# Peptides against a protein of PDB entry 4DOW, part 135

Target 1, 157 residues: chain A of PDB entry 4DOW
Amino acid sequence: TFSWVGRPLPNRKQFQQMYREICMKINDGSEIHIKVGQFVLIQGEDNKKPYVAKLIELFQNGAEVPPKKCARVQWFVRFLEIPVSKRHLLGRSPPAQEIFWYDCSDWDNKINVETIIGPVQVVALAPEEVIPVDQKSEETLFVKLSWNKKDFAPLPP

## One batch from the design tools (peptide; made by RFdiffusion4, then SolubleMPNN)

Design b2_p28_4_s4 (from b2_p28_4, 14 letters changed)
Fold by OpenDDE base, seed 2:
Structure b2_p28_4_s4 (fold): chain B 157 residues (1-157), chain A 28 residues (1-28)
Amino acid sequence: as target 1 above (157 residues)
Amino acid sequence: SLEKIREEILNDPEKQKLVKELIEKRKK
C-alpha cells in the first residue's frame, strides 16, 4: 500500500498534486518512506536485477480514474542493459555496482509508484575514483558516466 | 525487505501488468 506523506505542494499543473514524500507499507506491516531526490530500485524483468532511477517528482495523476500515484524519474542503466555490440565502448569491465546515467529522451520517465521496490544509495564518482567492491552489490551503486545509446560520456551537470 | 517487496509484486497480477508495461517502454 502506498500513501502520501504530508500535504500537497503548490504547483500549477492541472490534474496533478505533487508531494515530497510517499510511504510504502508492505504486508508485514513495516513502512518505508521515500522522498523526492532519492534513488530507488524499480521492478524489472523476472530473474534480472531491478532498474535504477532517481525520483524527480512524486505526484497523483488526477486525470485517471481512479487517480494513480506516480513518479517522474531520471533513469539509470545497468551495464547489462546496454547492447552487447556497444559494451566495448566503455573500454573496461565495470564492477557489478556501476550504473550509468541514461542521457536520452526516448524513454518515458513517468512510472507508477507500485513498481518501486525500495530505496537505494547511489554515489557519483569521478572517472579516476575506484569503486569499492562489496559482496552486497545492491546496497550501494556508483555512477561515473552517462550513456546516450551511442557512447559513454561524462556525467551531465 | 527488498525481497519481500519483490515477492509482493510477483504475486499481484495488477502490479505485474504495470511492470510489463514499464519494461515495454524501456525496450524502445
Scores: peptide ipSAE 0.729, ipTM 0.963, DockQ to the pose 0.833
Fold by OpenDDE base, seed 5:
Formats: sequence, structure tokens, C-alpha cells
Structure b2_p28_4_s4 (fold): chain B 157 residues (1-157), chain A 28 residues (1-28)
Amino acid sequence: as target 1 above (157 residues)
Amino acid sequence: SLEKIREEILNDPEKQKLVKELIEKRKK
């Protein structure tokens, strides 16, 4: 169950109510709070690692029937999501904890919050910085580069 | 836990539909 936390933020969009925070209530009664600006794991394909995204906006879309709790996100991609034919462009074998800033507009950046699994820590690093590798944990993910479906590039500011 | 949440999603047909739609949008 998802519920908004706090009062709606001021906005000029007629059919959207913006929020800063949402609460995820799990069946066991525990609650997880997620805020705009945080990174989240999103359910992906079965038996694959979840997608990673940064929450840009949290909003209820009143234009839809019924209204839906949504998020606007900045997508990241895992290395294994990149086509095999393009992976060589990285020039190295990245650790499992490395993700890439998706720098294309072809993907819809609107999601239903019900696809969110939970928050995750994402740390931006310079290329020369070493990623601490923990293969058994996705506690922290790291990003150094962007991917635009053609090549890798320095991380956007 | 994250695993519990994943399980909840997998066991909910409505959520599964949303996930499938999401996956398709990211395959472009």
C-alpha cells in the first residue's frame, strides 16, 4: 500500500498533485518512506536485477481514470542491460555494482509507484575512483559514466 | 525487506501488469 506523506506541494499542473514523500506499507506492517531525490530499485524482468532510477517527482495523476500514484524518474542502466554488441565500448569489465546514467529520451520516465521495490544508495564517482566491490550486496551502487545507446560518456553534471 | 516486496509484486496480477508495461517501455 502506498500513501502520500505530507501536504501537496504547490504546482501549476491542473491534474497533478505533487508530493515530496511517499510511504510504502508492506504486508508485515513495516513502512518505508521514499522522498524526491532519492534513488530507488524498480521491479524488472523476472530473475533479473531490478532497475535503478532517481526520483525526480512524486505525483498523483488525476488525469487518469482512476487516478494513479506516479513518479517521474531519471533512469539508470545496468551493464547487462546494454546490448552485447555495444558493451566493448566501455573498454573494461565493470563491477556488478556499477550503473550508468541513461542519457536518452526514448524511454518513458513516468512510472507507477507500485513498481518500486525500495530505496537504494547511488554514489557518483570520478573515473579514477575505485568502486568498493561487494558482489553479494546491492547496498550501494556506483555511477561514473552515462550511456546514450551509442557510446559511453562522462557523467552529466 | 526488498525480497519481500518483490514477492508481493510477483504475487499481485495488477502489479505484474504494471511491471510488464514498464519493461516494454524500456526495451525501445
Scores: peptide ipSAE 0.729, ipTM 0.963, DockQ to the pose 0.855
Fold by OpenDDE base, seed 3:
Structure b2_p28_4_s4 (fold): chain B 157 residues (1-157), chain A 28 residues (1-28)
Amino acid sequence: as target 1 above (157 residues)
Amino acid sequence: SLEKIREEILNDPEKQKLVKELIEKRKK
């Protein structure tokens, strides 16, 4: 169960009510709070690692019937999501914890909050900074570069 | 906690539908 936390934020968009925070209540009764600006894991294909995204907006979409609780996100991509034919462009073998800023607008950046698994820590690093290698845990993910479907590039400002 | 949530998604047909829709949109 998902519920909004706090009052709606000022909004110019019709049919939308924006919020700063949402509460996830799971079956055991525990609660997880997620805020705009945090990074989240999103359920993907079975037997694969979850998608990673940054929450940009939390909103109720009144244009749908019934209204849906949604999020607008900035997508990240894992190395294994990049086409095999283009992986060589990185020029190195990335650690398991490395993700890439998706620098394209061709993907829909609106999601249903019910696809969110939970929050995750994402740390931006300079190219010279070393990523701690730990294939056993996804507690912290790291981003150094962006991916625009053509090549890798330094992170956007 | 993550595993519990993932299990809930996998066991909920409505959530599974949402995930499938998400995957399809992301592949286009």
Scores: peptide ipSAE 0.727, ipTM 0.963, DockQ to the pose 0.793
Fold by OpenDDE base, seed 1:
Structure b2_p28_4_s4 (fold): chain B 157 residues (1-157), chain A 28 residues (1-28)
Amino acid sequence: as target 1 above (157 residues)
Amino acid sequence: SLEKIREEILNDPEKQKLVKELIEKRKK
């Protein structure tokens, strides 16, 4: 169960009520609060690791009936999501904890909050900084570069 | 706790539909 926390934020978009925070209640009764600006894991294919995204907006989409609780996100991609034919462009074998800023507009950046698994820590690093490798845990993910379907590039500001 | 949430999603047909739609959007 998902519920909004706090009052709606000022918004010019018709049929959209924006919020800063949402509460995710799990079956065991525990609650997880997720805020705009945080990074989240999103359910993907069953046999693959979850997607990673940064929450940009939380909003209720009143254009749908019934209204849906949604989020706008900045997508990240895992290395294994990049086509095999283009992986060589990285010039190195990244650790499993490395993700890439997705710098394309071809993907829909709107998601249903019900696809969110939970929050995750994402740390931006300079290219020269070493990623602490822990393949047994996805507690922290790291980003150094962007991916625009053509090449890797320095991380956007 | 994350694994528990994943399991809840996997066991919910409505959520699975949403996930499938999401996957399709990212494959385009």
Scores: peptide ipSAE 0.729, ipTM 0.963, DockQ to the pose 0.889

Design b2_p28_5_s1 (from b2_p28_5, 18 letters changed)
Fold by OpenDDE base, seed 1:
Structure b2_p28_5_s1 (fold): chain B 157 residues (1-157), chain A 28 residues (1-28)
Amino acid sequence: as target 1 above (157 residues)
Amino acid sequence: EPNKVQLELAKKAKEEEEQLKKLLEELE
């Protein structure tokens, strides 16, 4: 289950009540708090690796009946999500831990918070920096570049 | 409820990979 943490933020949107933090209650009764600006894993297809996203906004959508707890996100892309015909543009074989900033607006960036699996650590690196692949970094994802469906580029500011 | 565009993109990528695999197998 998901519940809002704290008071709603002031905003001018009619049907949206914004928040900074949400609480995710898991099976064992423990709670995970997720804040705007953090990275999360989003439920994918069966037996597929989860999607990766950065939380930009947390809001309750009052325009829907019943109201839904939603998030606006910045999407990231795994290498295997990129069309095979374009993968060569990277010029290297990335490690499994590398993800790419999705620099396109064609994807719906609104999600239901119920699709959130949990938080994940994402570390930004310079293009020339080496991605560590030790066992301690297995859970950490790394981003060096953006992907705009045409080519890879440096990360946006 | 994953992003439909992402799903479609991933499906296409998977299909291309499978096609390539099949092609390579035929060349063996």
Scores: peptide ipSAE 0.024, ipTM 0.504, DockQ to the pose 0.033
Fold by OpenDDE base, seed 4:
Structure b2_p28_5_s1 (fold): chain B 157 residues (1-157), chain A 28 residues (1-28)
Amino acid sequence: as target 1 above (157 residues)
Amino acid sequence: EPNKVQLELAKKAKEEEEQLKKLLEELE
């Protein structure tokens, strides 16, 4: 289950109450707090790996019936999510831990918080920095580049 | 930085992700 933490933030949107933090209660009863600005794993489709996203906004959407706990996110994509015909543009075989900033508007950036699996660590690296692939960092994902469906590019500032 | 629960969730998710990756690679 998910519940808001704290009071709603000042917001001008009529039907949206914005929050800074949400509490995720998992099966064993433990609680995880997730804040705006953190990265999360989101439930994928049937045969898809979990999606990776950065939380930009957390809000209660009162315009929906019933009201929904939602998030606005910045999407990331894995190499395997990139069309096969375009993968060669990277010019290298990326480590499994590498993800890419999705620089497109065609992908809806609104999600239901109930699709959040949990938090994940994402580290931005310069192009020359090496992505560690050891087990000690297996929980961490790394991003160097963006993908805009046309080509790879340096990360947005 | 992340607490134990967060770390465990992340690790489990990564393991699942890796398994799915392997399956997808085998199908390609």
Scores: peptide ipSAE 0.019, ipTM 0.368, DockQ to the pose 0.018
Fold by OpenDDE base, seed 2:
Structure b2_p28_5_s1 (fold): chain B 157 residues (1-157), chain A 28 residues (1-28)
Amino acid sequence: as target 1 above (157 residues)
Amino acid sequence: EPNKVQLELAKKAKEEEEQLKKLLEELE
């Protein structure tokens, strides 16, 4: 279950109430607070790894019936999400922990918060930096490059 | 806002569209 934390932010958007933070209650009764600017895992298809996204906005959409708790996100893509015919453009075999900034507008960047699995750590690295592969870093994802469906490029500032 | 299923379907559709576009460009 999800619940808003704090008061809604000043907003001029019709039918939307914006928030800075949301609380996720998990099965064992514990609570996890997620804020705008943090990275999260989004539930994917069966037998596939979850999607990765950065939270840009948290809002309640009053235009829907019933009202829904939603988020606007910046998407990331895993290497396996990139078409097979274009994977060679990377010029290397990336580790499983590497993700890419999705630099396209063709994907809907609005999600229901119900699809959020939990927070995840994402670390930005320079292209020349090596991704550490050890037990301590297994839960951490790393991003060096962006993907715009045509080629890989350095991360946007 | 799309639910989980709608989001996944949209992603697949866009990927397929991009692949088709690339193929057409290669044939020109």
Scores: peptide ipSAE 0.024, ipTM 0.554, DockQ to the pose 0.031
Fold by OpenDDE base, seed 3:
Structure b2_p28_5_s1 (fold): chain B 157 residues (1-157), chain A 28 residues (1-28)
Amino acid sequence: as target 1 above (157 residues)
Amino acid sequence: EPNKVQLELAKKAKEEEEQLKKLLEELE
């Protein structure tokens, strides 16, 4: 279950109450707090790795009946999510920990918070920096480049 | 149960792949 943390933020958007933080309650009774700006894993398809996203906004959508707890996200893409015909454009075989900033607006960036699996650590690196491939950092994802469905490019500012 | 957004994303991805395939075929 998910519940808002704190008071709604002042905003001018009709039908939306914005928040900075949400609480995710896990089955064992523990709670995880997720804030705007953090990276999260989103439930993927069956037998597929979760999607990766950065939380941009947390809001309750009052335009829906019943109101839904939602998030606006910046999507990231795993290498295996990139079409096979385009993967060669990277010019290298990326480690499993590498993800790419999705630089397109064709994807709906609104999600239901119920699809959030949990937080994940994402570290931005310069193209020349080496992604550490050690056991202690296996859970950390790294981003060097963006993907805009045409080519890979440096990360947007 | 399935997230409609996720399904839509998957659909779009498939459509894009199909479009790319068609484009490639047209260029052959």
Scores: peptide ipSAE 0.024, ipTM 0.519, DockQ to the pose 0.044; fails the geometry check

Design b2_p28_5_s4 (from b2_p28_5, 14 letters changed)
Fold by OpenDDE base, seed 2:
Structure b2_p28_5_s4 (fold): chain B 157 residues (1-157), chain A 28 residues (1-28)
Amino acid sequence: as target 1 above (157 residues)
Amino acid sequence: SPNSVQLKLKEEAEEAEKRLKELLEELE
């Protein structure tokens, strides 16, 4: 169950009420608050790992019937989501914890908040920094590069 | 449990976002 936290932000967008924070109530009755700017896991396809995204906007879409609680996101992509024929362009074998900033517009960046599994930690690293492999880092994802379906590059500004 | 992991990750998410922002600014 998802519910808005706080008052709607002033905006000029028709049919949209924007928010900074949403509350996710989980099965044990506890609540997790997720804010714009944080990273989340999004429900993946069958037998696939969850997608990773950064929340850019939280809004209720009144243009839909019934109105939906939605988010705009910046997508990240896992190495295994990249076509096999392109993976060699990285020039190395990345650890499972590495993800890439998806620098393309072909993916719909609007989601329903009900697809959010929960928050996740994403840490940005410089290209020369080594991804740590320890017990605490196993739950953390790391991003060093972007992927634009053509090549890998430094993170976009 | 999945719930405990999610909560812990949420608490650390703001620091991670800050780190990402700093890196992006350095790349400008």
Scores: peptide ipSAE 0.018, ipTM 0.388, DockQ to the pose 0.021
Fold by OpenDDE base, seed 5:
Structure b2_p28_5_s4 (fold): chain B 157 residues (1-157), chain A 28 residues (1-28)
Amino acid sequence: as target 1 above (157 residues)
Amino acid sequence: SPNSVQLKLKEEAEEAEKRLKELLEELE
């Protein structure tokens, strides 16, 4: 289950209440607090790995019936989510820990918070930096490039 | 800018790692 943490932000959009933090309660009763600006895993389709996203906004959408707890996100894309015909444009075989900044606006960036699986660590690297592959960083994801549905490029400004 | 994005991502990773550790410990 999910519940808001703290009071709504003073500057409200029409039919929306904005928040900085949300509480996620898991099966054993423990609680994880997730804040705007942090990275999360989002539930994927059946038999698919979860999506990766950065939280931009947390809000309750009062325009929906019933009202929904929502988030606006910046999407990342896994290499295997990129069309097979375009993967060769990377020019290398990426490690499993590499993800890419999704530099397109065609995807809906609004999600229901109930699709959040949990937080995840994402680290940006320069092109010349090597992605570490060891037991201590196996859960950490790394981003070096963006993907705009046409080609790979440096991260956006 | 790329440098700005890189800095933001690296700074935010520390708190995310802490929360991830807590989540993983509870899910084991």
Scores: peptide ipSAE 0.020, ipTM 0.493, DockQ to the pose 0.020; fails the geometry check
Fold by OpenDDE base, seed 3:
Structure b2_p28_5_s4 (fold): chain B 157 residues (1-157), chain A 28 residues (1-28)
Amino acid sequence: as target 1 above (157 residues)
Amino acid sequence: SPNSVQLKLKEEAEEAEKRLKELLEELE
């Protein structure tokens, strides 16, 4: 179950009420608050593992009947989500914790909040920075490069 | 749980790493 936290933010978008924070209630009764700017795991398709995304907007879509709780996201891709024929372009074996900024507009960046599995920690690094391999950072994902379906490039600002 | 999901993602990354190595070897 998802519910909005706080009052709607002022905006001029028709049919949309924007929020800064949403509450996700888990089956055990605990609650997780997720805010704009945080990273989340999104439920994958059948036989696919969860996607990684950064929340850029949280909004109720009043254009739908009934209104839907939605999010706009910046997608990231895991190495295995990159086409097999293009993976060699990385030129190295990526650490298990590395993900890539998806620099394409062909993916719908609007999601239903019900697809959110939970929060995840993502840290941006410069290309020359080394990804920590220590066990304490095992749950942290790192992004150094973008992927635009053609090649890898430095991470956009 | 998020932790269990993250573990699965790690496993996927390891598989991807293995595949990358195979691809690089094919290019040599």
Scores: peptide ipSAE 0.020, ipTM 0.323, DockQ to the pose 0.016; fails the geometry check
Fold by OpenDDE base, seed 1:
Structure b2_p28_5_s4 (fold): chain B 157 residues (1-157), chain A 28 residues (1-28)
Amino acid sequence: as target 1 above (157 residues)
Amino acid sequence: SPNSVQLKLKEEAEEAEKRLKELLEELE
């Protein structure tokens, strides 16, 4: 289950109550707090790895009946989510931990918070930097480049 | 030492995370 943490933020949107933080209750009774600006894993399709996203907004959508807890996100894309015909543009075989900033607007950036699996660590690296592979960083994802459906590009400085 | 390398990597990761936050904020 998901519940809002704190008071709604002041905004001009009549049908949207915005929040900074949400609480996720897990089956074992523990609670995980997720804040705007954090990275999360989103439930993927069957037999697919979870999607990766950064939380931009947390809001209750009052325009829907009943009101739903939603999030606006910035998507990241895994290498295997990129079309096979364009993967060669990277010019290398990336490690499984590498993700890419999705620089496109064709994906719906609104999600239901119920699709959130949990938080994930994302680390930015320069293109020339080597992705560290160790036991402690196995769960950490790394981003060097953006993907705009046409080509890979360095992240802005 | 392995511990020093791990610590350095952790520090670099934290710095990278900070930089990522800044970059993402600029893009918002």
Scores: peptide ipSAE 0.013, ipTM 0.346, DockQ to the pose 0.018; fails the geometry check

Design b2_p28_6_s1
Fold by OpenDDE base, seed 3:
Structure b2_p28_6_s1 (fold): chain B 157 residues (1-157), chain A 28 residues (1-28)
Amino acid sequence: as target 1 above (157 residues)
Amino acid sequence: SYFEELNKKAEERKKLEEERMKELLEEQ
């Protein structure tokens, strides 16, 4: 089950109540607390790696009946999610831990909270910093660059 | 696999939530 934590935040959006935190109870009775600003893994296709996103907003959509618990996210993209024909533009072979800030608006940035798998650590690095490669590649992800469907660029501030 | 298991868990949560919402809608 999913439940909001804390009081609704003030906002100007009609039919939406915004929150800072959501609690997700899993089958064994344990709880996962997710907050705005955290990075999360989002359910992917069957045998695909989960998507990576930063939570920007948590909100209940009152325009739907019944109301839906949703999140607005900033997407990241994995290297293997980039079209094969454009991967060469990076000019290097990235480690599995590297992700890219998705600098496009063509992806729907609203998700249902039930698609959230859990939190993940994402660390921003300067271009000159080396990504530490270890056997636990899924524990910590690193971002240096953005991807705008045309080229790679320095990470936006 | 690891990712399949994660996705399976997420799908189960989604299904349970959908059932809950359906019940709430029927009670209205």
Scores: peptide ipSAE 0.272, ipTM 0.785, DockQ to the pose 0.056
Fold by OpenDDE base, seed 5:
Structure b2_p28_6_s1 (fold): chain B 157 residues (1-157), chain A 28 residues (1-28)
Amino acid sequence: as target 1 above (157 residues)
Amino acid sequence: SYFEELNKKAEERKKLEEERMKELLEEQ
């Protein structure tokens, strides 16, 4: 179950009510509060790993019937989500914990909040910094580069 | 893996929520 936390933020969008925070109640009865700016895991397809995204906006879409709780996100991409024919462009074999900033606009950046699994820790690193591989960091993802469907590049500003 | 297990749990949770919603609609 998902519910808004706090009052709607002021905005000029006619059919959108924007929020800073949403509450997710999970099976064990506990609650997870997710805020704009946090990184989240999004439900994956079939047997694939969850998608990774940064929450940019939380809003209720009043243009839909019934209104839906939505989010706008900045996508990240896992190495294995990149086409096989282009993976060689990285020039190295990345650890499983590495993700890439998706620097393209072709992906729909609007999601239903129901697809959110939960928060995830994402750490930005310089290219020369080493990604730790110990079990203490197994739940943490790391980003060094962007991917724009053409090549890998330094992270955008 | 940890993330794959999370995805699996999310699927289960979604199914449970859908079932609950169906039950509520049937009671109307």
Scores: peptide ipSAE 0.275, ipTM 0.754, DockQ to the pose 0.038
Fold by OpenDDE base, seed 1:
Structure b2_p28_6_s1 (fold): chain B 157 residues (1-157), chain A 28 residues (1-28)
Amino acid sequence: as target 1 above (157 residues)
Amino acid sequence: SYFEELNKKAEERKKLEEERMKELLEEQ
C-alpha cells in the first residue's frame, strides 16, 4: 500500500497534487519512506533485473479516475539494457553494478508508484575510480557516464 | 542475485495486494 506523507505542495498544475514523500507499507508491517531526490528500483519485465531511477517528482494525477499516485523519474540504464551492437563503444567490460545516466527523452519518465520496489544506493564516481565488486557492495550501484543512444559521455552536471 | 530476488518479492507482494483488494471490493 502506498500513501502520501505530508501536505500537498503548492502548485498551479491542474489535476495534480505534488508531494515530497510517499510511504510504502510492506507485508511484514514495516514502512519505507521514499522522498524526491532518492534513487529507487522500478519493477522490471519478467525475470529481468529491476530498472533504476532517480525520483524527481511525486504527484497524484487527478485527471484519472480513480486518481493515481505517480512519479516522474530520471532513468538510468544497465549495460545489458544497451543494444549489443553499441556496447563496444564503452571500450571496457563494466561490472554488473555499473549503471549509466540515460540522456534521452524517448522513454516515458512518468511511472505509477506501484511499480516502485524500494530504495537503492547509487554512487557517482569519477572515471578513474574503481567500482568495488564484493558481496558487501552488491546492493550499491555506481554511475560514471551517461548514455544517449549514440555514445557514452561524462555525467551531466 | 540480490536484485532478482527483490523483483521476485515485489511481484509476489503486488499480486497478493491485488487479490486482497479484489476481495475487499467484493465485500462492499
Scores: peptide ipSAE 0.269, ipTM 0.751, DockQ to the pose 0.038
Fold by OpenDDE base, seed 2:
Structure b2_p28_6_s1 (fold): chain B 157 residues (1-157), chain A 28 residues (1-28)
Amino acid sequence: as target 1 above (157 residues)
Amino acid sequence: SYFEELNKKAEERKKLEEERMKELLEEQ
């Protein structure tokens, strides 16, 4: 079950009510609260790691009947999601914890909230900073660079 | 695997939400 937390935020978008937070109730009775600005895991394909995204907007899409709870996201990409022919452009073998800011508009940035698995910790690092590989940070993802389908680059401002 | 289980849970939530939306549509 998905439910909005709080009152709608002021906005001018047609057929859209924006919110700051959503509550996801799981079968075991536990609740997950997700807020705009948080990083989340998104449902992936079978036998593959879930996608990583930053929540930019949470909104109810009133253009559909019944209205759907949606989110706009900034996508990240895992190294193994990058085409094999382009991976050499990184010039190094990244740890499994490294992800990349997806700097392209070809991916639909609108998702249904039901595809959200849960929150994940993402930390931005400078290129020279070392990614911790201890057990405490094993569940933490790190981003240093962007990927625009052509090359790697510094993170956007 | 761990990720398969996560995806499975997400799919289950998706199905439940779809059913809830159907019920909501029928009530209106």
Scores: peptide ipSAE 0.273, ipTM 0.789, DockQ to the pose 0.057; fails the geometry check

